# Peptides against a protein of PDB entry 4Y8H: the designs that were tried, part 47

Target 1, 196 residues: chain A of PDB entry 4Y8H
Amino acid sequence: TSIMAVTFKDGVILGADSRTTTGAYIANRVTDKLTRVHDKIWCCRSGSAADTQAIADIVQYHLELYTSQYGTPSTETAASVFKELCYENKDNLTAGIIVAGYDDKNKGEVYTIPLGGSVHKLPYAIAGSGSTFIYGYCDKNFRENMSKEETVDFIKHSLSQAIKWDGSSGGVIRMVVLTAAGVERLIFYPDEYEQL

## One batch from the design tools (peptide; made by RFdiffusion4, then SolubleMPNN)

Design b2_p17_6_s4 (from b2_p17_6, 10 letters changed)
Fold by OpenDDE base, seed 2:
Structure b2_p17_6_s4 (fold): chain B 196 residues (1-196), chain A 17 residues (1-17)
Amino acid sequence: as target 1 above (196 residues)
Amino acid sequence: SSKRQVWLEMSSTPGDL
């Protein structure tokens, strides 16, 4: 897996490859690793497909309950729920999650939750087996307050490089853009990103 | 904040990401 989330001028963009593996086999070429937990709060999933799906489902439930009682949750609140689940169940799950969301007060925010269940707020985050290959590239090329187009290009180039070197990553590149205007899903195919 | 219930549920999604 190669996943990332990047804050930018108008919000945040999540990105992911789409390969799922089972042992040495590719089980699914077009997996959706970008998962909605609230209208403008999403996550990137790495690790066990089953574990991360279960966690995301539980978080979605808690955020729905929260909304009914207190109104729309913040991205920080969502990240705290993910953290609690990952930490309390760390002996029985394999999950690396990036939480990203947008609200009018805090704008775009990114929280990374690696194995062990810690939480870190960052301007951008990368994770998954493919991320190992692109730490240097991302550090060199990330800038704060990029445009939407610049951020899409940054994510596309980053994930393209990760996919190139990581056998556990591949397929399509999916993105989700979260802004005041709403939610936008993007998809990029191998023919276009392999040439970058 | 209120205390949250922490539990896991089964998933049929196969494989690793």
Scores: peptide ipSAE 0.284, ipTM 0.666, DockQ to the pose 0.175; fails the geometry check
Fold by OpenDDE base, seed 1:
Structure b2_p17_6_s4 (fold): chain B 196 residues (1-196), chain A 17 residues (1-17)
Amino acid sequence: as target 1 above (196 residues)
Amino acid sequence: SSKRQVWLEMSSTPGDL
């Protein structure tokens, strides 16, 4: 897996590859690793498909309940729920999660939750087995307050490089753009990103 | 974490991401 989320001028963009594996084998399955937990709060998932799905489902439920009682939750609130679930279950859990969201007050925010259940707020985050190959590239090329187009290109190039070197990453690149204007889904196919 | 002490029964993974 190669996943990332990047804050930019108008909000935040999440990105992911779509390859899945079963043990040591690459599964011929396209999986959506970008999971909605609220209208403008999403997560990137790595690790156990079942474990991370269960966590995301619980978070989604909690945020729905929160909304009914208190109004729209912040991204920080969502990240806190993820953190608590990951920390309390760390001995039984294989999960790496990036939480990203947009609201009018806080704009785009990114929280990374690695194994162990710590939480780190960052201007951008990368995770998954492919992320090890692109730390240097991302550090050199990330800029704060990029345009939407610049951010899409940054994510596309980053994930393309991760996929190139990580056998556990591949398929399509999916993105979710979260801004004041709403939610936008993007998809890029190998013929496009392999040329980068 | 102090506010939400929840232990989840996690299933074995049918696949990995």
Scores: peptide ipSAE 0.234, ipTM 0.600, DockQ to the pose 0.185; fails the geometry check
Fold by OpenDDE base, seed 5:
Formats: sequence, C-alpha cells, structure tokens
Structure b2_p17_6_s4 (fold): chain B 196 residues (1-196), chain A 17 residues (1-17)
Amino acid sequence: as target 1 above (196 residues)
Amino acid sequence: SSKRQVWLEMSSTPGDL
C-alpha cells in the first residue's frame, strides 16, 4: 500500500493506490483504500483490510451520533476517535491510518496514526509499505499552500514513485479532494502515471 | 471497550492493504 494526504491552499487531498494482497499473493481485487467517515472527513487505510474497515465503521458510527447531537464534528475529533481505537487495540490489530478532513474554520487538516496508536498532526502524511521509497521525494517537493492542480500532481508523482518500487502497491491511483466546494473523486490509470 | 473489540472481530473483509 501507498497512501498519503496533503493539505493545500483550499483544503486537503487524500491519495491511494488500489493493490491488495491475500497472504503472500497479490490479488487482482481492486480495493478502495480511501474511506468516508463523514461528509468531509475521510481516511486512508493501510494494514489489515478487516481491521481498518472495522475501525472506520466504528468511527463513522460515532461521528453520525455526534452529528445528530452536536452538529458537524471537526477533523480533530475524528482523529481522536481513530487514535483511541488504534491505541486501545494496538496489540491485536494492524492498522495504519491517515485521517484528513476539511471544515471552514480549520480548513484542510491531516492526522497520521501509525501502528502504535499515536496521533500526529502534519501538513502532509505518507504511509504504507510504499511510503519508505518516497520520504525523500515528498520532503523535497512538498510546499505549503499549493494549488489544487499542483497538489494533484504532487500526489500523483509521489504515488507513482512508490508504486514503481513497492511490489505491494499498484493498480489505479485514487484521490479525494475535500474543499469548501464539496467532495471530488479522481482516478488515474497506470498508462498515465507510469511514465512520470 | 468490549463492544469495539467485538466489532473488530466481526469484520469479514479479507486481505491486506
């Protein structure tokens, strides 16, 4: 898996590859590693498909309940719920989660939650087995307050490089753009990103 | 919580990401 989320001028963009594995095998299943937990709060998932899906489902439930009582939750609130679940179950689950969301007050925010269940607020985050190959690239090329187009290109190039070197990453690149204007889903195919 | 653990165990999604 190669996943990332990047804050930019108008919000945040999440990105992910689509390759999935079953045991020692690369499956031909196309998975969506970008999961909605609220209208403008999403997460990137790495690790156990079952564990991360269950966590996301629980978070979604909590945020729905929160919304009914208090209105729209913040991204920080969502990250806190993820953190608690990951930390409390750290000995029994394999989950790497990036939480990203947009609201008018805080704009785009990114929280990374690695295996230990810690939480870190960052301008951008990368995770998954492919992320090890792109730390240098991302550090060199990330800029704060990029345009939407610049951010899409940054994510596309980053994930392309990760896929190139990580056998556990591949397929399509999916993105979710979260801004004041709404939610936009993007998809890029190998014929487009492999030459980058 | 106990409910959270039960929910995690009931997930049927196979594979790794």
Scores: peptide ipSAE 0.239, ipTM 0.627, DockQ to the pose 0.180; fails the geometry check
Fold by OpenDDE base, seed 3:
Structure b2_p17_6_s4 (fold): chain B 196 residues (1-196), chain A 17 residues (1-17)
Amino acid sequence: as target 1 above (196 residues)
Amino acid sequence: SSKRQVWLEMSSTPGDL
């Protein structure tokens, strides 16, 4: 897996590859690793497909309950729920989660929750097995307050490089753009990003 | 602060990400 989330001028963009594995085998399955937990709060998932989906489902439930009682949760609140679940189940969980969201007050925010259940707020985050190959690239090329287009290109190039080197990454590149204007899903196919 | 109930439900989704 190669996943990332990047804050930019108008919000945040999440990105992910789509490859899944089953044990020692690459599954012939295109999985959506970008999961909605609230209207403008999404997560990137790495690790066990089952574990991370279960976590996301629980978070979604909690955020729905929260919304019914208190109104729209902040991204920080969502990250806190993820953190609690990941920390309390750390001994039985293989999960790396990036939480990203947008609201008018806080704008785009990114929280990374690595294995163990710590939480870190960052201007951008990368995770998954492919992330190890792109730390240097991302550090060199990330800029704060990029445009939407610049950020899409940054993510596309970053994930393309990760996919190139990580056998556990591949398929399509998916993105979710979260802004005041709403939610936008993007998809890029190998014929496009492999040439980068 | 009220400790929220933390529970995990197994997903039917197989594989690793």
Scores: peptide ipSAE 0.248, ipTM 0.610, DockQ to the pose 0.175; fails the geometry check

Design b2_p17_8_s1 (from b2_p17_8, 8 letters changed)
Fold by OpenDDE base, seed 2:
Structure b2_p17_8_s1 (fold): chain B 196 residues (1-196), chain A 17 residues (1-17)
Amino acid sequence: as target 1 above (196 residues)
Amino acid sequence: AEQWYGDPNNVPFYLPP
C-alpha cells in the first residue's frame, strides 16, 4: 500500500494505490482505499483490510451521531475518534490510517495515526509499505500552499515512485479532493503514471 | 484468507520534518 494526504491552498487531497493482496495473490487490483467518514472528512487505509474497514465504519457511525447532536464535526474530532479506536484496540488491530478533511474554519487538515494509535497533525502525511521508498522525494518536493494542479502532480509522482518499488502497491492511483467547492474523485491509470 | 493493504511485514509511517 502507498497512501498519502496533502494540504494545499484550497483544501486537502488524499491519494492511494489500489492493490489488495491475500498472501502472494493479488486479490483486487482496483481497491478503493479512500474512505468517506463524513461529507468532507475522509481517510486513507493501510494494513488489514477488514480491520481498517471496521474502524472506518465505526467512525462514520460516530460522526453521524455527532452531527445529529452537535452539528458538523471538525477533522480533529474525526481524528480523535480514529485515535480512540486504534489505541484501545491496538492489541487486536493492524491498521495505519491517515485522516484528512476540510472545513471553512480550519481549511485542509491532515492527521496520521500509525500502528499503536498515536495521532499526529501534519501538513502532509505518507504511509503504507510503499511510503518507505518516497520519504526523501516527498520531503524534497512538498511545498505549503500549492495549487490543486501542483498538489495532484506531487501526489501522482510520489505514488508512482512508491508503486514502482513496492511490490505490495499497484493498480490505479485514486485521489479525493476536498475543498469549499465540494468533493472530487480522480483516477489515474498505469499507462499514464508509469511514464512519469 | 485475510486481505491486506500493503506488506503485512512492513507497515511503516513517516513524520515529515
Scores: peptide ipSAE 0.391, ipTM 0.822, DockQ to the pose 0.830
Fold by OpenDDE base, seed 3:
Structure b2_p17_8_s1 (fold): chain B 196 residues (1-196), chain A 17 residues (1-17)
Amino acid sequence: as target 1 above (196 residues)
Amino acid sequence: AEQWYGDPNNVPFYLPP
């Protein structure tokens, strides 16, 4: 898996590959690892497919309850719910999650929650088995307050490199763009990103 | 039967500067 989320001028973009494995075999080539937990709060999932799905489902439920009582939750609130679940169940979970969201007050925000259930707010985050191969690239090429197009290109190039070197990553590159304008899904196929 | 997103033996964590 190769996942990332990047804050930019107008919000945040989440990105992910689409490969699912079962042991040494590819089980699904077009998995969707970008999961909605609220209108403009999404997450990237790595690790156990079942564990991360369960966590995301619970978070979505909690945020629905939150919304009914207190109004739209912040991205920080969502991250705290993820953190609590991951930390309290760390002995039974294999999950690496990046939480990203947009709201008018805080704009785009990214929180990474690695194994163990700590939470870290960052301008951008990378995770998954493929992230090891692109730490240097991302460090060299990330810039604050990029345009949407620049950020899409940054993510596309980053994940392309991760997929190139990580046998557990592959398929299509999915993105979710979160801005004041709404939610936009993007997809890029191997014929395009393999040439980068 | 268990499905994974990534290598179960390689789950790195990095903090960008």
Scores: peptide ipSAE 0.405, ipTM 0.834, DockQ to the pose 0.794
Fold by OpenDDE base, seed 1:
Structure b2_p17_8_s1 (fold): chain B 196 residues (1-196), chain A 17 residues (1-17)
Amino acid sequence: as target 1 above (196 residues)
Amino acid sequence: AEQWYGDPNNVPFYLPP
C-alpha cells in the first residue's frame, strides 16, 4: 500500500494505490482505500482490510451522531475518534490510517495515526509499505500552499514512484480533493503514471 | 484468507521534516 494526504492552498488531497493482497497473491487490483467518514473528512487505510474498515465504519457512525447533536465535526475531532479506537484496541488491530479533512475555519488538515494509536498533525503524510521508497522524494518536492494542479502532480509522481518499487502497491491511483467547493474524486491509470 | 493493504511485515511510520 502507498497512501498519502497533502494540504494545499485550497484544502487537502488524499491519494492511494488500489492493490489488495492475500498472502503473496493480489486479491483485488482496484480497491478503494480512500474512505469517507464525513462529507469533507476522509481517511487513507493501510494494514488489515477488515480492521481498517471496522474502524472507519465506527468513526463514520460516531461522526453522524456528532453531527446530529452538535453540527459538523472538525477534522481534529475525527482524528481524535480514530486515535481513541486505535489506541484502546491496539492489541487487536493492525491499522495505519491517515485522516484528512477540510473546513472553512481550519482549511485542509492532515493527521497520521500509525500502529499504536498515536496521532500526529502534519502538513502532509505518507504511509504504507510503499512510503519507504518516497521519503526522499516527498521531502524534496513538497511545498506548502501549492495549487490543486501542483498537488495532484506531486501526489501522482510520489505514488507512481512508490508503486514502482513496492510490490504490495499497484493498480490505479485514486485521489480525493476536499475544498470549499466540495469533493472531487480522481483516478489515474498505469498507462499514464508509469511513464512519469 | 485475510485481505491486506500493503506488506503485513512492513508498516512504516514517517514524519516529514
Scores: peptide ipSAE 0.391, ipTM 0.819, DockQ to the pose 0.811
Fold by OpenDDE base, seed 5:
Structure b2_p17_8_s1 (fold): chain B 196 residues (1-196), chain A 17 residues (1-17)
Amino acid sequence: as target 1 above (196 residues)
Amino acid sequence: AEQWYGDPNNVPFYLPP
């Protein structure tokens, strides 16, 4: 898995590969690892498919209850719910989660929640087995307040390199763009990103 | 068998500077 989320001038973009494995075999080549927990709060999932799906479902439920009582939750609130679930169950979970969201007050925000259930607010985050191959590239090329187009290109290049080197990553590159304008889903196929 | 997103023996993260 190769996943990342990047804050930019107008919000935040999440990105992911689409490979799922079972043992040594590829079980699904077009998995969607970008999961909605609220209208403009999404997450990237790595690790156990079942664990991360369960966590995301619980968070989504909590945020719906929150909305009915208090209005739209902040991205920080969502990250806190993820943290509590991951930390309290850290001995029984294999989950790496990146939480990303947009709201008018805080703009785009990214929170990474690695194994163990700590939470870290960052301008951008990378995770998954493929991330170790691109930390240097990302560090060198990330800039704050990029345009949408620059950010899409940054994520596309980053994940392309991760997929190139990580046998557990592959398939299509999916992105979700969160801005004041709404939610936009993007997809890029190997014939395009392998040329980068 | 359980399905995984990535290498089940390697689930790293990176904290940018």
Scores: peptide ipSAE 0.344, ipTM 0.809, DockQ to the pose 0.851

Design b2_p17_8_s2 (from b2_p17_8, 8 letters changed)
Fold by OpenDDE base, seed 5:
Structure b2_p17_8_s2 (fold): chain B 196 residues (1-196), chain A 17 residues (1-17)
Amino acid sequence: as target 1 above (196 residues)
Amino acid sequence: AEQWYGDPNNVPFYLPE
């Protein structure tokens, strides 16, 4: 898996590959590792598919209840719910989560929640088995307040390199763009990103 | 068998400076 989320001038973009494994084998299935927990709060999932799905479902439920009582939750609130679930169950979960969201007050925000259930607010985050191959590239090429187009290119190049070197990553590259304008889903196929 | 996203033996997270 190769996942990342990047804050930019107008919000935040999440990105992920789509490869799934079953045991030691690569499954021929395209999966969506970008999961909605609220209108403009999404997450990237790594690790156990079942564990991460369960966590995301619980968070989505809590945020729906929150919305009905208090209005739209902040990204920080969502990250806090993820953190509590991951930390309290760290001995029984294999889940790595990147939380990303947009709101008018805080703009785009990214929170990474590694194994163990700690939470870290970052301008951008990368995770998954493919991330070890691109940390240097990302550190060198990330810039704050990029345009949408620059950020899409940054993520596309980063994940392309991760997929190139990580056998557990592949398939299509999915992105979710969160801005004041709304939610936009993007998809890029191997014919395009392998040429980078 | 359990479905997995990535390498079950290597699930790293990078924290940028």
Scores: peptide ipSAE 0.320, ipTM 0.799, DockQ to the pose 0.809
Fold by OpenDDE base, seed 3:
Structure b2_p17_8_s2 (fold): chain B 196 residues (1-196), chain A 17 residues (1-17)
Amino acid sequence: as target 1 above (196 residues)
Amino acid sequence: AEQWYGDPNNVPFYLPE
């Protein structure tokens, strides 16, 4: 898996590959690792497919309840719910999550939740087995307040490199763009990103 | 068998500088 989320001038973009593994084998299956938990709060999932799905489902439920009682939750609130679930169930799940969201007050925000259930707010985050190969590239090439196009290119190049070296990453590159204008889903196929 | 996103033995997280 190669996942990342990047804040930029107008909001935040999440990105992910789509490869799924079964045990020690790479499965010929395309998965969507970008999951909606609220209108403009999404997450990237790494680790156990079942565990991360369960967590995301629970968070979505809690945020729906929150909305009915208090209005639209902040990204920080969503990250807190993820953190609580991951920490309280750390002995029974294997899940790494990147939470990203947009609201008018806080703009784009990214929170990373590693195994164990800690939470870290960052301008951008990378995770998954593929992230090992691109942390240096990302640190060198990330800039704050990039344009949408620059950020898409940054994520595309980063994930392309991760996929190139990580056998557990591959397939299509998916992105979700969260801004004041709304939610936009992007998809890029191997024929495009492999040549980068 | 159980499905995984990524390497089940390598699920790293890195903090940017």
Scores: peptide ipSAE 0.349, ipTM 0.812, DockQ to the pose 0.786
Fold by OpenDDE base, seed 2:
Structure b2_p17_8_s2 (fold): chain B 196 residues (1-196), chain A 17 residues (1-17)
Amino acid sequence: as target 1 above (196 residues)
Amino acid sequence: AEQWYGDPNNVPFYLPE
């Protein structure tokens, strides 16, 4: 898996490869690892497919309840719910999650939640087995307040490199763009990103 | 069978410098 989320001028973009494995076999080439937990709060999932799906489902439900009582939750609130759930169940879960969201007050925000259930707010985050191959590239090329197009290109190039070297990553590159304008889903196929 | 996103033996994360 190769996942990342990047804050930019107008919000935040999440990105992911789409490979699911079962043992040494590719089980699904077009998995969607970008999961909605609220209108403009999404997450990237790595680790156990079942574990991360369960966590995301619970968080989504919790945020729905929150919304009914208090209004739209902040991205920080969502990250906190993820953190508590991951930490409380850390002995039984294999989950690495990146939470990203947009709101008018805080703009785009990214929180990374590794296996232990800690939470870290970052301008951008990368995770998954493929991330080990691109952390240097990302550190070198990330800039704050990029345009949408620059950020899409940054993520596309980053994940392309991760997929190139990580046998557990592959398929299509999916992105979700979160801005004041709404939610946009993007997809890029190997024919395009392998040429980068 | 159990399905994984990535390597079940390697689920890393990195903090930007």
Scores: peptide ipSAE 0.344, ipTM 0.808, DockQ to the pose 0.835
Fold by OpenDDE base, seed 1:
Structure b2_p17_8_s2 (fold): chain B 196 residues (1-196), chain A 17 residues (1-17)
Amino acid sequence: as target 1 above (196 residues)
Amino acid sequence: AEQWYGDPNNVPFYLPE
């Protein structure tokens, strides 16, 4: 898995590959590792599919209840719910999650929650088995307040490199763009990103 | 069998410098 979320001038973009492993076998199943927990709050999932799905479902439920009572939650609130679940259940969960969201007040925000349940607010985050291969590239090439197009290219190139070197990453590259304008879903296929 | 995203033995975490 190679996942990342990047804040930019107008919001935040999440990106992920789509490769999955079943048991001990790598499969080319197309899976969406970008999961909605609220209109403009999403997460990237790494680790146990079942564990991360359960966590995301619980968070989504809590955020829906929150919305009905108090209005739209902040990204920080969502990250806090994720953190609490991951920390309190760390002995029974194997999950690496990046939370990203947009709101008019805070703009784009990224929170990474690695195994163990700590939470870290960052301008961008990378995770998954493929992230090891792109740490240097991302650190060198990331810039704050990039345009949408620059950020899409940054993520596309980053994940392309991760997929190139990580056998547990592959398939399509999916992105979700969160801005004031709304939510946009992007998809890029191997024929395109392998050429980068 | 359990579905997994990534290497089951490697769930790395990195912070940008």
Scores: peptide ipSAE 0.354, ipTM 0.806, DockQ to the pose 0.733

Design b2_p17_8_s3 (from b2_p17_8, 7 letters changed)
Fold by OpenDDE base, seed 5:
Structure b2_p17_8_s3 (fold): chain B 196 residues (1-196), chain A 17 residues (1-17)
Amino acid sequence: as target 1 above (196 residues)
Amino acid sequence: AEQWLGDPNNVPFYLPE
């Protein structure tokens, strides 16, 4: 897996590969690792497909209840729910989560939640087995307050390199753009990103 | 068999400087 979320001038963009492993085999099945928990709050998933999906489902339910009582939750609130679930169940879960969201007050925000269930607010986050290969690249090339186009290119190049070196990453690159204008889903195929 | 998102033996997270 190669996943990342990047804050930029107008919001935040999540990105992910789509490769899935079944047992000891790389499966041909394509998985969407970008999961909606609220209109403009999404997450990147790494680790157990079942564990991460279960956590996301619970968070989505909590945020729906929250919305009915208090209005639209903040990204921080969503991250807090993820954190509590991951920390309290850390002995039984293999789940790595990046939470990203947009609201008019806080703009784009990213929270990373490693296996242990800690939570870290960051301008951008990377995770998964592929992230090992691109840590240096991302650190060197990330800039705050990039344009949408610059951020898409940054994520595309980063994930392309991760996929190149990580056998457990591949397939299509998916992105979700969260801004005041709404939600936009992007997809990039191997023929395009392998040429970068 | 259980499905994994990526390498089941390597799920790293990094905190950028």
Scores: peptide ipSAE 0.320, ipTM 0.806, DockQ to the pose 0.801
Fold by OpenDDE base, seed 4:
Structure b2_p17_8_s3 (fold): chain B 196 residues (1-196), chain A 17 residues (1-17)
Amino acid sequence: as target 1 above (196 residues)
Amino acid sequence: AEQWLGDPNNVPFYLPE
């Protein structure tokens, strides 16, 4: 898996590969690792497919209840719910989560939640087995307040490099752009990103 | 069999400095 979320001038973009494995084998299955938990709050998933799906489902439900009572939750609120679930169940879960969201007050925000269930607010986050190959690239090339196009390019190049070296990453690159304008889904295929 | 999003033996996170 190669996943990341990047804040930029107008909001935040989540990115992910789509490869799924079964044990030690790469499955011929394309998985959407970008999961909606609220209109403009999404997450990137790494680790156990079942564990991360369960967590995301619970968070989505929780945020729906929250919305019915209090209105639209903040990204921080969503991250807190993820954190609590991951921390309380750390012994039974193999789940790494990046939470990202946009609202008019806080703009784009990214929260990373490693296996231990800690939570870290960051300008950008990367995770998954592919991320180990792109630490340096991301640190070197990330800039705050990039344009949408610059951020898409940054994520595309980053994930392309991760996929190149990580056998557990591949397939299509998916992105979700969260801004005041709404939600936009992007997809890039191997024929395009392998040439970068 | 259990499905994994990535490498079941390697689920790292990176915290930028």
Scores: peptide ipSAE 0.321, ipTM 0.808, DockQ to the pose 0.831
Fold by OpenDDE base, seed 3:
Structure b2_p17_8_s3 (fold): chain B 196 residues (1-196), chain A 17 residues (1-17)
Amino acid sequence: as target 1 above (196 residues)
Amino acid sequence: AEQWLGDPNNVPFYLPE
């Protein structure tokens, strides 16, 4: 897996590869690792497909309840719910999560939640087996307040490199753009990003 | 039978500097 979320001038963009494995084998199945938990709060998933799906489902439920009672939750609130679930169940979960969201007050925010269930607010986050190959690249090329186009290119190049070197990453590159304007889903196929 | 998103043995997280 190669996943990342990047804050930029107008909000935040999540990105992910789509490769799925079954047991010890790499499958050709394309999985969407970007999961909605609220209108403009999404997450990147790494690890057990079942565990991360269960967590995301529970978070979505909690955020729906929250919305009905208190209004739209902040990204921080969503991250807190993820943290609680991941920490309380850390002994029986294999789940790595990046939470990203946008609201008018806080703009784009990114929270990374490793296996242990800690939470870290960051300007951008990378995770998954592919991230080990690109942390240097990302550190050198990330800039604050990039444009949408610059951020899309940054993520595309980063994930392309991760996929190139990580056998457990591949397939399509998906992105979700969260801004005041709404939600936009992007998809890039190997014939494009392999040439980068 | 279990499905994994990526490497089941490697799920790292990195903090940018």
Scores: peptide ipSAE 0.319, ipTM 0.804, DockQ to the pose 0.785
Fold by OpenDDE base, seed 2:
Structure b2_p17_8_s3 (fold): chain B 196 residues (1-196), chain A 17 residues (1-17)
Amino acid sequence: as target 1 above (196 residues)
Amino acid sequence: AEQWLGDPNNVPFYLPE
């Protein structure tokens, strides 16, 4: 897996590859690792497909309940729910989560929740086996308040490199753009990003 | 069989510095 979320001038963009493994077999499956938990709060998933899906489903439910009682939750609130679930179930879960969201008050925010259930607010986050190959590249090339286009290119190049070197990453690159204007889904195929 | 998002033996997270 190669996943990341990047804050930028107008909000935040999540990105992910789509490769899935079943046992020792790399499945020829296009999996969506970007999961909606609220209108403009999404997450990147790494680890057990079942565990991360279950966590995301529970968070989505809690945020729906929260919305009905208190209005739209903040990204921080969503991250807190993820954190609590991951921490309390850390002995039975193999799940790594990046939470990202947009609201008018806080703009784009990113929270990373590694194994163990800690939570870290960051300007950008990377995770998955592919991230080991690109942490240096990302650190060198990330800039705050990039444009949408610059951020898309940054994520595309980063994930392309991760996929190139990580056998457990591949398939399509998906992105979700969260801004005041709404939600936009992007997809890039190997024929395009392999040329970068 | 269990489905895994990535490498079941390597699930790292990195903090930018």
Scores: peptide ipSAE 0.306, ipTM 0.795, DockQ to the pose 0.786

